# Peptides against a protein of PDB entry 8HF1: the designs that were tried, part 83

Target 1, 320 residues: chain A of PDB entry 8HF1
Amino acid sequence: NVMLYATKPTEVMVSFPHQEQVLTVTRLISAEIEKFYVSLDLMNIGVQPIRRSKSLQCLRDPSKKSFVKQLFNDFLYQMKEYGIYAASIAIISLIVEFDIKRRQAETLSVKLMHRTALTLCEKIRHLLVQKLQDMTYDDDDDNVNTEEVIMNFSTPKVQRFLMSLKVSFADKDPKDICCLVFVERRYTCKCIYGLLLNYIQSTPELRNVLTPQFMVGRNNISPDFESVLERKWQKSAIQQFRDGNANLMICSSVLEEGIDVQACNHVFILDPVKTFNMYVQSKGRARTTEAKFVLFTADKEREKTIQQIYQYRKAHNDIA

## One batch from the design tools (peptide; aimed at target 1 S154 R160)

Design b2_p29_7_s1 (made by RFdiffusion4, then SolubleMPNN; from b2_p29_7, 18 letters changed)
Fold by OpenDDE base, seed 4:
Formats: sequence, structure tokens, C-alpha cells
Structure b2_p29_7_s1 (fold): chain B 320 residues (1-320), chain A 29 residues (1-29)
Amino acid sequence: as target 1 above (320 residues)
Amino acid sequence: SELEKFEKEFEEIEKKAKEVLKKVEEKEA
């Protein structure tokens, strides 16, 4: 029971400047997605044959348009919250998902819808990669995965996160590191994982120090929709982290389902702590006084965030 | 207050983070 441990980790709050600097490329991408939504609404995706399987599939939009919009909305969120570099990784996940759905399409209209979505994702990817390349002075080095490019095209939150990792873990023994990174959304786990892999590979002080892994929380959606591959991957990721083959684990906030992750000496909360349960569960993974619990807040929200964390501390102490 | 102690620890870490940023900017210049 995570609640019973009087965890007194050193809480840390890292402030970051609120940059509303909307790059021209992000505006263009947003406008292309909005145009796509208009076109998607005009697509006559006939009533899909309801497969008579008694599962909650009946609640899915029979056109599957809502799910397509959800994926693009999640992408737009990631681009806004984590930056263009993270978005260039996030779009690959959409490409993979739309390609799978295109292959699994039971109707020509649904196949065409997923193909149109895929074409938009490829265009978005091209725009993002081109923008990342515009900062590489050397026309000959196609390597957009440098520390500089990652930092410059990340949001201030992600910049401060990467810096906090570098300061915390530079030249440390990998065996002494057990790090958790919490994110709100499932798709963010894979995006931040890809970003961290590239950052660690570009940062000599971290290459042999940090071995990242990610864990996607179980979808509250029927276990029948979790691909056998996703379940195998989750089990493998947890086992690698338990065996010490990975020392940094990225998790979505759904550690609620009793995934027994080992006690960690560093816990990073990359997204806002929205609930008391999330606070207690994430903080409860940092069991020692030497453990660091790191929160990120925009400068404009710093005071509000401090007050919220103070209320959560008080509530936790009143229950303990 | 415990809040002020917490804020001071943050200011020190933020200061170290800013010093690291400045060193990165100075190496890229």
C-alpha cells in the first residue's frame, strides 16, 4: 500500500518560462489539421457493419472519425507541450497507427479515410523535419538528432527537463540510478522516450549512464484491443527495469493499476499534477530522503502550483 | 516557512541550471 509509507523525498520545483512563441510551422500544421477535419466531416464513411461481438465497440463512432480526430488532437497537444522535435517523433506513431488501420479497413471508404490521414501525417513529418534541418549549418550532416537541435526545438519545459537530467546524472554510475518520469498521456511516453534516446546518444555525459525504457499504462479499454505485442512489450519493459537493464522508466500517470515498480531515487513529473492520487502515487515511488521528486511549472503558474502541492502535502500528512 | 525553505532549494537548483545553460550557450558561441 503506497499510501502507508511516510515518504519524505526532497521535493524540487523547476520553473520554466511560458513561451507562447508559436512558430510559423506550428501554425501551418494546425491549419492543415483543421482543413483535414473539415474534409473528414464531409467524408461519407458508411455505417460500418457492427461486428456482433458484445464488446463496447457499439460506443465507437461507427465512422471511426472521432478516433482519427483524437489522434491528431493528441499530436497537436504534444507539439504544443513538448515542441517541434518531440512532434517529429510523435507523428511517426500516428503514421504507424493509420497504416495499421488502413490495412485493417473493412471498407474502401474507411481505407481511403486512413490513407488521407496518413498522407497528412507524411506532409506534417516533412514540414517538421525540414524545420529541424534549417538549423544544421552543415548541409552535409542530415543528423537532426544533435543535442543542439533537440534543445532548440523543445519547449522550455522539455529544455529544463533535459538539463535536470544532465545535471542529475552526468558521469554517475548507472547502477546508482533509478529514475521515473511521469507523463499524463499514453502517447507522450513513446514520444519522450524517442526524444530521450536521441538526447542521451547526442550527450557524451549520459550515453553510458542512462538507459531509458517506457511503459504505456493499460488502456481502460477492453484487454481485447491491447495488441498482444503491446502486452508483451509492457511486460518486457517492466522486467528490464526490475532487472536493472533500464534505469530510467517513462510512465503514463496510470501507475494506479498496481504496477509494482521498484522504489526510485529520482522521480520527474513532466506534466502538471492534476490529482491527489497522482501526487501520492508518484511521490510514493521516491521512498528515501535522498530521493528527489522533481516537478515542472510555468513561471506564471508557479504560485498556483506551489499552493496545490502544499495542499496535497497537508492532505497526505493528515492521512498518514 | 517550510514553503520558503522549499523555494530557496529551488532557487539554488534553478541557479545551477541557468549556469549550465550559460555554459552551453558559451560553447555554442
Scores: peptide ipSAE 0.128, ipTM 0.640, DockQ to the pose 0.068
OpenDDE base, seeds 1, 2, 3, 5: peptide ipSAE 0.047, 0.026, 0.047, 0.123; ipTM 0.466, 0.459, 0.625, 0.683; seeds 2, 3 fail the geometry check

Design b2_p29_7_s2 (made by RFdiffusion4, then SolubleMPNN; from b2_p29_7, 15 letters changed)
Fold by OpenDDE base, seed 5:
Structure b2_p29_7_s2 (fold): chain B 320 residues (1-320), chain A 29 residues (1-29)
Amino acid sequence: as target 1 above (320 residues)
Amino acid sequence: SKEEEFEKLFKEIEEKAEKRRKEEEEREA
């Protein structure tokens, strides 16, 4: 029923150049992660007891190795898609998660595995932060969180996103802003949130205008303590967004949970729209008459993206 | 804990953002 009354938002497509940031540091980090995978595969952690979580979903990996690889693969994706500045924030989430898992480890072998992963994350963090510092010419300001550093170490996609925020919201009344930012992956919500906090803080025209929050879709799978904290954080973030204390919400595409989000005037899709459902659900949040729906596409994928959006528009109009 | 470090980092970023907000509000007043 929510779909029918959406005023058709103005759809904007922002193109960005496909630039592989061939930084030596990204190659080094990727090579260290690949070496770690080889070492991880050789680690005998024994047969881990299948914790039957109360939810019938057996933990996918009885060895917990696939989960470790998934986190590093998500990090590598974020480093590639968003740049080394976003990666410097993303690696902190891995450090936190591996530290928790190290403390919760029931066996010495699993504890050692998570410790080795944690040590690699700390090395990666050091390499990233050092690279951010090396380009700050001013010896005096250890502040790697400047607009210039953020922009220089972000991918063209993120640069265009940040520029689009600045152009859209510079010197506006924060009460007039209701913005959603959709990303594909849960971990992207946290790294883009951290990036936006630093960018807004370094950008005078957006200070006091944008107050970001993030929402990680509920993993119904694990009632672990993390899920309780995540649930508390989600409730707080949603409430702040409803109360107008936050005016920009970063969401993963797992909108299956009835985020009864108010009518938004801006919706940004930072990652490619992979499904019709994602298109409809995200676009269906842009309900104001002046609502903007902003998509980002690489120049090389522009035509493919246009065709895909056209097909989704047609399918949506045929259902409406 | 690394969780506390992460929370502290975000809190410090939020507190710096809120402090600058107050300093700008005080300059406009």
Scores: peptide ipSAE 0.016, ipTM 0.483, DockQ to the pose 0.019
OpenDDE base, seeds 1, 2, 3, 4: peptide ipSAE 0.016, 0.006, 0.021, 0.008; ipTM 0.285, 0.376, 0.505, 0.416; seed 3 fails the geometry check

Design b2_p29_7_s3 (made by RFdiffusion4, then SolubleMPNN; from b2_p29_7, 21 letters changed)
Fold by OpenDDE base, seed 1:
Structure b2_p29_7_s3 (fold): chain B 320 residues (1-320), chain A 29 residues (1-29)
Amino acid sequence: as target 1 above (320 residues)
Amino acid sequence: SLEEKFEKELAEVEKKAQERRAKEEEREA
């Protein structure tokens, strides 16, 4: 019996304008990735040894090419959904991952494939950083990590999210803050974490108020060394959040795995709620009447979002 | 400012959320 305590948080829906950021740099980056996909499809990497996991479930290790395409597709998604500033952080995660895969490469062809992907990521990083610098008028301040740069190069969704944090937590006691931020994708946790670190550091009202951490779901794709480090890091991040050494936790769909996180006074849903389970579990972390459950929606999707939340509320009340 | 506009929007959304909740509680009573 999961006692579905009927958590009655205050539900807030923040609307943001739907603007596709039509930047020349985003078009250039997308075109370079598409050219790379054509080149990647022509690469002969040979037959890869199927690592049979000790459990007889031959999880076909996704083709090493498919994994490379997935990472760049996730990057393109983050650039579109969160903006070019978040993309400048997201590309670092790709660089790290491809460097690990390059070092772990069993064949020269696979090593070359990951090297080519790295070279593209470095080019993308340069294009993004150059575009961020174009707005810093002072040649002497190479600091692209200002509040102004972060805000100007973030999507309206991220702008509204950052403003929601500033409004909610300015001049609060860090001990009174227990905040969850839910995102759809694992890689979004890392880029939003990096963005928040820079935003908090650039925002005097938040520097000593918010201490963020992130938590990523178990990656079923890589059972290896990364999964052990990620599990250790995940345990450490949860422990820091329990001990009050962190007061803001960025999560993906990790709650589906039964991670026991304390009750929170703020829950932000940065991405659309796609499942009833995500709605119930995320809302179930806001246990007090004073707790805030904040949803973000594009203005064009507002009515559809309201109807979906109404259906989830009704379904929850019919079960409770 | 964007901040003042956002604070007003957030406060209005919070108020509307509270008013909806109060009406739901009155219907359940």
Scores: peptide ipSAE 0.026, ipTM 0.432, DockQ to the pose 0.043
OpenDDE base, seeds 2, 3, 4, 5: peptide ipSAE 0.019, 0.018, 0.020, 0.000; ipTM 0.441, 0.464, 0.457, 0.318; seed 2 fails the geometry check

Design b2_p29_7_s4 (made by RFdiffusion4, then SolubleMPNN; from b2_p29_7, 17 letters changed)
Fold by OpenDDE base, seed 5:
Structure b2_p29_7_s4 (fold): chain B 320 residues (1-320), chain A 29 residues (1-29)
Amino acid sequence: as target 1 above (320 residues)
Amino acid sequence: SEEEKFEKEFEEVQKKAEEVRKKVEEKEA
């Protein structure tokens, strides 16, 4: 029972300013995705045979158009919430997914739909990478993966998160670190993982200190949707974290079935805590007496977040 | 304080990021 071991971790709230400036590239990308949605709605992909799969597959748009839109909506969210650097990593996940779906397409119409989506992702990737390169002052350093580029093209939220990691873990013994990073969305786990790999590699104080892994929560969707590869990856990532070969785990809030993860000394909540269950589950991983539970909030939402956390804390104390 | 140092460092990061964004927008115009 995760509730019984409620050590009272030190709760820290880190505020970040709202980013008002929307880069022209983000507007262009958003407009291209909207144009693509109009085109996608006009695509005749035929009557997909309703596979009488017993599972929630029957509820997915038999056209698979809704899934395509979901992936692009998740990308747009990541670009907005984490910045164009994170978006340049996030788009790779879409490219991989649409290439797989294109290869698995049973009909020419579905193959063409995924090909069109893939072509848009390749265009978006080019626009993002070009924008990152146009900012490197030194034309000779093709390396867009510097600490400077990462920080400049990340949202204030991600900047505060990376700074908080640096302050928390610079020059520490890797064995003394057990860190969880909670995010809302499945695809954010991969995006933030890729960002952290590049940030850690560019930050001397963290290179030999932090070893990140990611875990995608099991969707309560049929185990048939989890690729054998994803299940193997999850098992390997958990094992590495248990063995101490990884000391930072990025996970989505949909960890219903408790990863029996060791007691963590740091828990970062990168995205807003939307539910009491998320609060209890994430906080219940901070089991050491010196554990830190770090929340990130926009300045405009700070008061609302404080009130929400107070209510969750009260409700947790009334049940404990 | 460590907190004041962190806030100052964050302000410097924000300022630099803003200067960078402005230069980008000026190159696009």
Scores: peptide ipSAE 0.350, ipTM 0.861, DockQ to the pose 0.754
OpenDDE base, seeds 1, 2, 3, 4: peptide ipSAE 0.021, 0.096, 0.013, 0.017; ipTM 0.468, 0.711, 0.401, 0.477

Design b2_p29_8 (made by RFdiffusion4)
Pose (drawn by RFdiffusion4):
Structure b2_p29_8 (pose): chain A 320 residues (1-320), chain P 29 residues (1-29)
Amino acid sequence: as target 1 above (320 residues)
Amino acid sequence: EEAEKIIALANEDPLEELEFDEETKPMVE
């Protein structure tokens, strides 16, 4: 009876070769951000509330310097984990966030700090577009070239995920498919959402089948990439997925708990599984029959992750 | 009801891996 309304989806793996080498432009951008940090640390903005540790044992930077560093560190993480083009999208989210803070800002010193951060972010955007541009010698067709650069300017993890996404939904009806993708970090959702938008508008077979939509938790990141203060579109993303308008969801441990959704055909956990409860809930989200469940881990982490999953499964069996 | 549901979702099948006709590549310099 439970299997009437419940389903045990087939759980499969998608391993990918994990490499440690990085590109030179990554070193250059790391040096540029380090120079910016060193300069900003001494910014000496108008006196701010003292921020100490949780236990007050060690000091902390003012909340605003912490916020700027946090955003830059998140951008660097997106670049380290998902390739150059992921950073090319993520830098636009940083530009939008710094422009919003400039608007919200309430002092000349803080405003100046945010404007200079915007300037550096735009320089980084031009740097990313520059390396992306220095590969058009391969060919001139920007669509297939977008597909090719995405396959080439991405980590094996990103290549493998997008490869599985293409193969799983090559020419199926958009109505027939209902899938979710889970990622860990906040701005990674928007970054990878924008990457999927480019890829959907980069391939002929997937062009009119997949509809990517992303949503995150609190401290709601901006939904657009336009910097126009107000937008005309009003319909929400969750309501879209419930209404079938959107079929590809990009969330980060937000939809896993509570949020009712129609039974979904596929679930992709882009970032490695970490918590037993979240594993159970994410598997349960694939509530439809013949539901397919997908995981991505590094080759080096294969034994560890499989053993952890066995621990989980045995724990399920034990509890039952 | 909750217990019946936990029991019904026990004894999961072995893990399987997917194969693909194509391979991933390192990042281009």

Design b2_p29_8_s1 (made by RFdiffusion4, then SolubleMPNN; from b2_p29_8, 10 letters changed)
Fold by OpenDDE base, seed 4:
Structure b2_p29_8_s1 (fold): chain B 320 residues (1-320), chain A 29 residues (1-29)
Amino acid sequence: as target 1 above (320 residues)
Amino acid sequence: LELEEIKALANEPPLTELSFDESTVPMRE
């Protein structure tokens, strides 16, 4: 029972300023996506054959316009919540997904829809990369992966997260580190993983200290749509983390999967703790004597976050 | 137990707050 672990981690709250500053590039990208939605709504893709998936859950046909919109909405969320640098990584995941769907398209109209989405993703990628290059002297794509560029084009939340990693782990023995990073969304795992790889590589104090891995929660989508490759990769990632070949694991929805992860000395919650179960189960992974459970909150939400954590502590003590 | 005693118990240990000096944080352009 995860609830009964006697070791209380040190709970840490990191505050960050709420910046409402919307960059011109983010406005332009949002406007291009909105224009695309108008064009997408006008596209006649025909009646798609309802693949009778045996699962009673109305599996949203992945060929539907709604799924395309969901991916772009998830991208817009990542750009807003994590910043332009994270968005430059996130857009690659959309490119890959739309290219796969374009190749798997059974109709010319669906193929064209995914091609148009892909073309927009490439345009967005160029706009993002160009903005990252504004801080670089050389036009080389590799020059955008500096600590400075990553920090400047990240949200205050992500900046404080990266700073917290640097302060916590600079020049430490990799064997002494067992870190979890919880995020809400599946796509955020990949995005933050890519960001962390580049940040760690660009940060000498972390380069030989942190070895990140990620795991993506099983989609509540039919297990039939999870590629055998994704399942193998998840098992491999968990095993690498258990074997100490990775010492930082980024994960989403782990609580629903019942994934038994080892006792960790650091647990970062990058996104807001929305449920008591999320609080108890994520905190319950911080089990070492000096374990830290780190939360991030906007300054405007600080009081509400504190109150919510105290309510969760009370509720946890009442059941323990 | 009064609401205050319950709050006191819920507050132990206090939540550690960390802030970074804003002067050390790059401004988002």
Scores: peptide ipSAE 0.249, ipTM 0.666, DockQ to the pose 0.268
OpenDDE base, seeds 1, 2, 3, 5: peptide ipSAE 0.230, 0.240, 0.247, 0.276; ipTM 0.648, 0.668, 0.663, 0.730; seed 5 fails the geometry check

Design b2_p29_8_s2 (made by RFdiffusion4, then SolubleMPNN; from b2_p29_8, 11 letters changed)
Fold by OpenDDE base, seed 4:
Structure b2_p29_8_s2 (fold): chain B 320 residues (1-320), chain A 29 residues (1-29)
Amino acid sequence: as target 1 above (320 residues)
Amino acid sequence: LEEELIKALANEDELKELSFPESTVPMRE
């Protein structure tokens, strides 16, 4: 039984203060999205022709409005959980998605709906970028992608994560690093990837050390052209990580059983561990000598998180 | 409130790391 001699990773819990970012810009953006939802509910998009293809009927959310609301709800979640800097990256993903859906629109009413959503995203992007620029004293340096701006406009959780990366990897050999970062949501993978690219580029100690990549789990929901592009991109990202062209991989908790990722020396869990399976699967990737398994918890949830980890350890020992 | 939040976020608090003790799985003889 070769599994018995797996060196158990060192488990580390990093606590962070629970601070809700109560920025005026965050309140304004939330209020604009709520006003948009009221307007969206009043929009007559007509009866979409239910294409009678029997097999895919159940997975097409019949409401194109529900999909629009889902994207904005995911954006609001990212703005709350990761901060306004991460939100400035996340909004670009919504702009791209709504522009694709606007071009694919079969009706003028659906085209107008996606155009209205796109106009709101551009307004939100402008408000976020303006707030990031307000911290730069030099009117001439439009560069909102500094280490200072990224840190100041990130949540305490993201700040502790970035500090943990800097402390763990500053001036190390890129070949000695194999890092996984787990997040709950697929859209968070893209957002944190964009944030890390900018942070690494602005941090001299990391610029030639960390090469990030992200992996989006298989979207079983959309059979559309996007699914083929996502599959090609996913295969390319995994191959770059296997070839050592990337040494940090951001992935959603849906590591489908079929993604053979190599043994890593660092595993970061950026979002709360909600399931025993996520705990076992993510911890099971930290297999090298001196491997670290790092969890983040709010100070208010610290005791509950500790108790949950002990329960998961006990359950894991009872099945081993 | 925004300035206070920015100041609170700019404070580089030391990483509060808690290492969990290794669960010694008793080697069953």
Scores: peptide ipSAE 0.135, ipTM 0.449, DockQ to the pose 0.037
OpenDDE base, seeds 1, 2, 3, 5: peptide ipSAE 0.037, 0.171, 0.044, 0.211; ipTM 0.627, 0.747, 0.585, 0.740; seeds 2, 5 fail the geometry check

Design b2_p29_8_s3 (made by RFdiffusion4, then SolubleMPNN; from b2_p29_8, 9 letters changed)
Fold by OpenDDE base, seed 5:
Structure b2_p29_8_s3 (fold): chain B 320 residues (1-320), chain A 29 residues (1-29)
Amino acid sequence: as target 1 above (320 residues)
Amino acid sequence: AEEELIKALANEDELQELSFDEETVPMRE
């Protein structure tokens, strides 16, 4: 019995300086969202028809004020955790979502609510783009997608992530790369995907090397047209990654046990590892002989992160 | 015992630390 020593991935910790965002634009955006919440609470949207959707998860009626607040809270989180550049991509996702919800609105009050949210998103987008343009001499939106602008308007965590990608993958054969990037939130997948597309396009050493895709977890989203498109897109993205047409996959959930993703050479954990299960499942995707499992930590949390990793290693060895 | 085991696990599989010399800091206003 050759005990196949499962090749343990090399665990790598990347430290980043903790920086509080002191930008005036972020304070302005936060204040505008807070003002909007006050106005939203005063809106009479009436009694919404309780769609008896059989799935327990569909109980959050997407027409509720709470869903609108959730999207803006997720945006504020992305702006804080990933920076202004990622926020400029994240706001587009909110614009798309609120425009769809505005069109799907069964009542004038709900339609108005989503329209007001959309108008706020357009204002936020303008404020973000204007701030990105402060580094560019040209008013062209295309000039804000440079490596320099992306790096300057990203948080230290995202900067170190992009640098780690560049160092790891510059001028490599695309066929030798199988990379997973784990993030905590569903909406983060989309904004980091958009950020990576622009970064790869602006970075000559990566343009023909990395082909990113993203996958959001199978939320039992209502069988609405959006959910069908999202499901089709997810299936396509997974298939492209399996076929080697994409070599970097961004995931918000640890790929549910039923998503057979091939053995990866690189696994990046962009957000803090909050659970032992997340640690084991994400690390368990780094299965090649030279596989790297890369974690990011703030300098102030470095010691705590090291201790937590060793506790997870202990707990994993006690189960194995 | 737990600290000793943590130290033993630390010695077997030291976390590689990547430091980047480039202190890229977002533009402060």
Scores: peptide ipSAE 0.226, ipTM 0.676, DockQ to the pose 0.282
OpenDDE base, seeds 1, 2, 3, 4: peptide ipSAE 0.193, 0.207, 0.190, 0.203; ipTM 0.649, 0.650, 0.640, 0.642; seeds 1, 2 fail the geometry check

Design b2_p29_8_s4 (made by RFdiffusion4, then SolubleMPNN; from b2_p29_8, 12 letters changed)
Fold by OpenDDE base, seed 3:
Structure b2_p29_8_s4 (fold): chain B 320 residues (1-320), chain A 29 residues (1-29)
Amino acid sequence: as target 1 above (320 residues)
Amino acid sequence: SLAELIKALSNEDELQELSFPESTVPMRE
């Protein structure tokens, strides 16, 4: 009986310098969002008719104001954690969402609220794009998508992630690559996907090597709130990854046990591992003989991260 | 000690530390 020792994946920790991005544009954007919150709190959107849908899952629709604040708070988080270049992509998702909500508005007051949010997003987009163009002598919008601009306007964490991809996959056969990238937030999947598309296109060693896709984990919220379009996109993205038409998948949740994702040779955890379950489930996707499980840590948190990994390894060995 | 913890981690499945050289251009204005 050859005990097939399931070869444990090699765990890799990549350190990055903790740099507070003290850009004038970032401070200006944060101040404009804070001013907008003051104005939003003063807006009378009226008593929204509680649609008494009879189903007991009256999850109080978060106040329409709370949802607007959540989207801008998620944007501010992405700008801080991933940088200005990632923020320029993230703001487009807010523009799309606020335009949809503006069109679907049942009242003039709600329509005006979403219009004001949209106008702020357009101003933020302009400020971000203008700052990206400061490195380009040419006014052409296409010149902001260079490897240099992406790297210079990305956080040290994102820079180390992109460098790790380049070192790991430069000039490799696309068929030999099965890569997962885990992020904490749903909106980060789209943002990092857009960043990777532009980075791969600007990096000759990766253009014909990496084909990214993204999957937003199913909301634990009722499947009824998932748009038919989002469900179609998820199914298509998973199928492309299974068929080998995509070899890098960005996801915000551990793919549900029923998503038979092929044994991956690379698993990147872009955001901090917060739970033992996330550690075990994400590591459990790195199943090939030479599989790598890559973590990113700030230098200031290096010791704490090492201790957490040790605790998770011990706990995993005690259960196995 | 941290050194003993690193040594204990190194004797089993080694946590590989990759330090990329500092040559990433800091976002300096």
Scores: peptide ipSAE 0.230, ipTM 0.646, DockQ to the pose 0.201
OpenDDE base, seeds 1, 2, 4, 5: peptide ipSAE 0.203, 0.208, 0.188, 0.226; ipTM 0.629, 0.619, 0.621, 0.649; seed 1 fails the geometry check

## One batch from the design tools (peptide; aimed at target 1 P156 R160)

Design b2_p30_1 (made by RFdiffusion4)
Pose (drawn by RFdiffusion4):
Structure b2_p30_1 (pose): chain A 320 residues (1-320), chain P 30 residues (1-30)
Amino acid sequence: as target 1 above (320 residues)
Amino acid sequence: EVEPLEELEFPEEAEEKFEEALERLEELKE
């Protein structure tokens, strides 16, 4: 009876070769951000509330410097984990966030700090577009070239995930498919969402089948990439997925709990599984029959992750 | 008994294109 309304989806793996080498432009951008941090640390903005540790044992920077560093560090993480083009999208989200803070800002000193951060972010955007541009010697067709650069300017993890996404839904009806994708970090959702948008408008077979939509938790990141203060579109993303308008969801541990959704055909956990409860809930989200469940881990982490999953399964058996 | 985990299978064309993308990435890293 439970299997009537419940389903044990087939759980499969997608291993990918994990490499440690990085590109030189990554070193250059790291040096540029380090120079910016060193300069900003001494910004000496108008006196701010003292921010100490959780236990007050060690001091902390003012909340605003902390916020700027956090955003830059998130951008660097997105670049380290998902390739150059992931950073190319993520830098736009940083531009939008710094513009919004400039609008919200309430002092000349803080405003100046945010404006200069915007300037550096735009310089970084131009740097990313520059390396992305210095590969068009391969060919001139920007669509297939977008597909090719995405396959080449991405980590094996990103290449592998997008390869599995293409193969799983090559030419199926958009109506027939209902899939979710889970990622860990906040701005990673918007970054990868924009990458999927580019890839959907980069391949002929997937062009009219997949509809990517992303949503995150609180401290709601901006939904657009336009910097126009107001937008005309009003319909929400969750209501879209419930209404079938969107079929590809990009969320980060938000939809895993509570949020009712129709039974989904596929679930892709882009970032490695960490918590037993979250594993159980994410698997349960693939509530439809013949549901497919996908995981991505590094080759080096294969034994560890498999052993952890066995621990989970045995724990499920033990509890039962 | 707990069943072992299985890997997803891919067409040969997709694997060849993936291997070519890895080789090109290694050349770019050099």

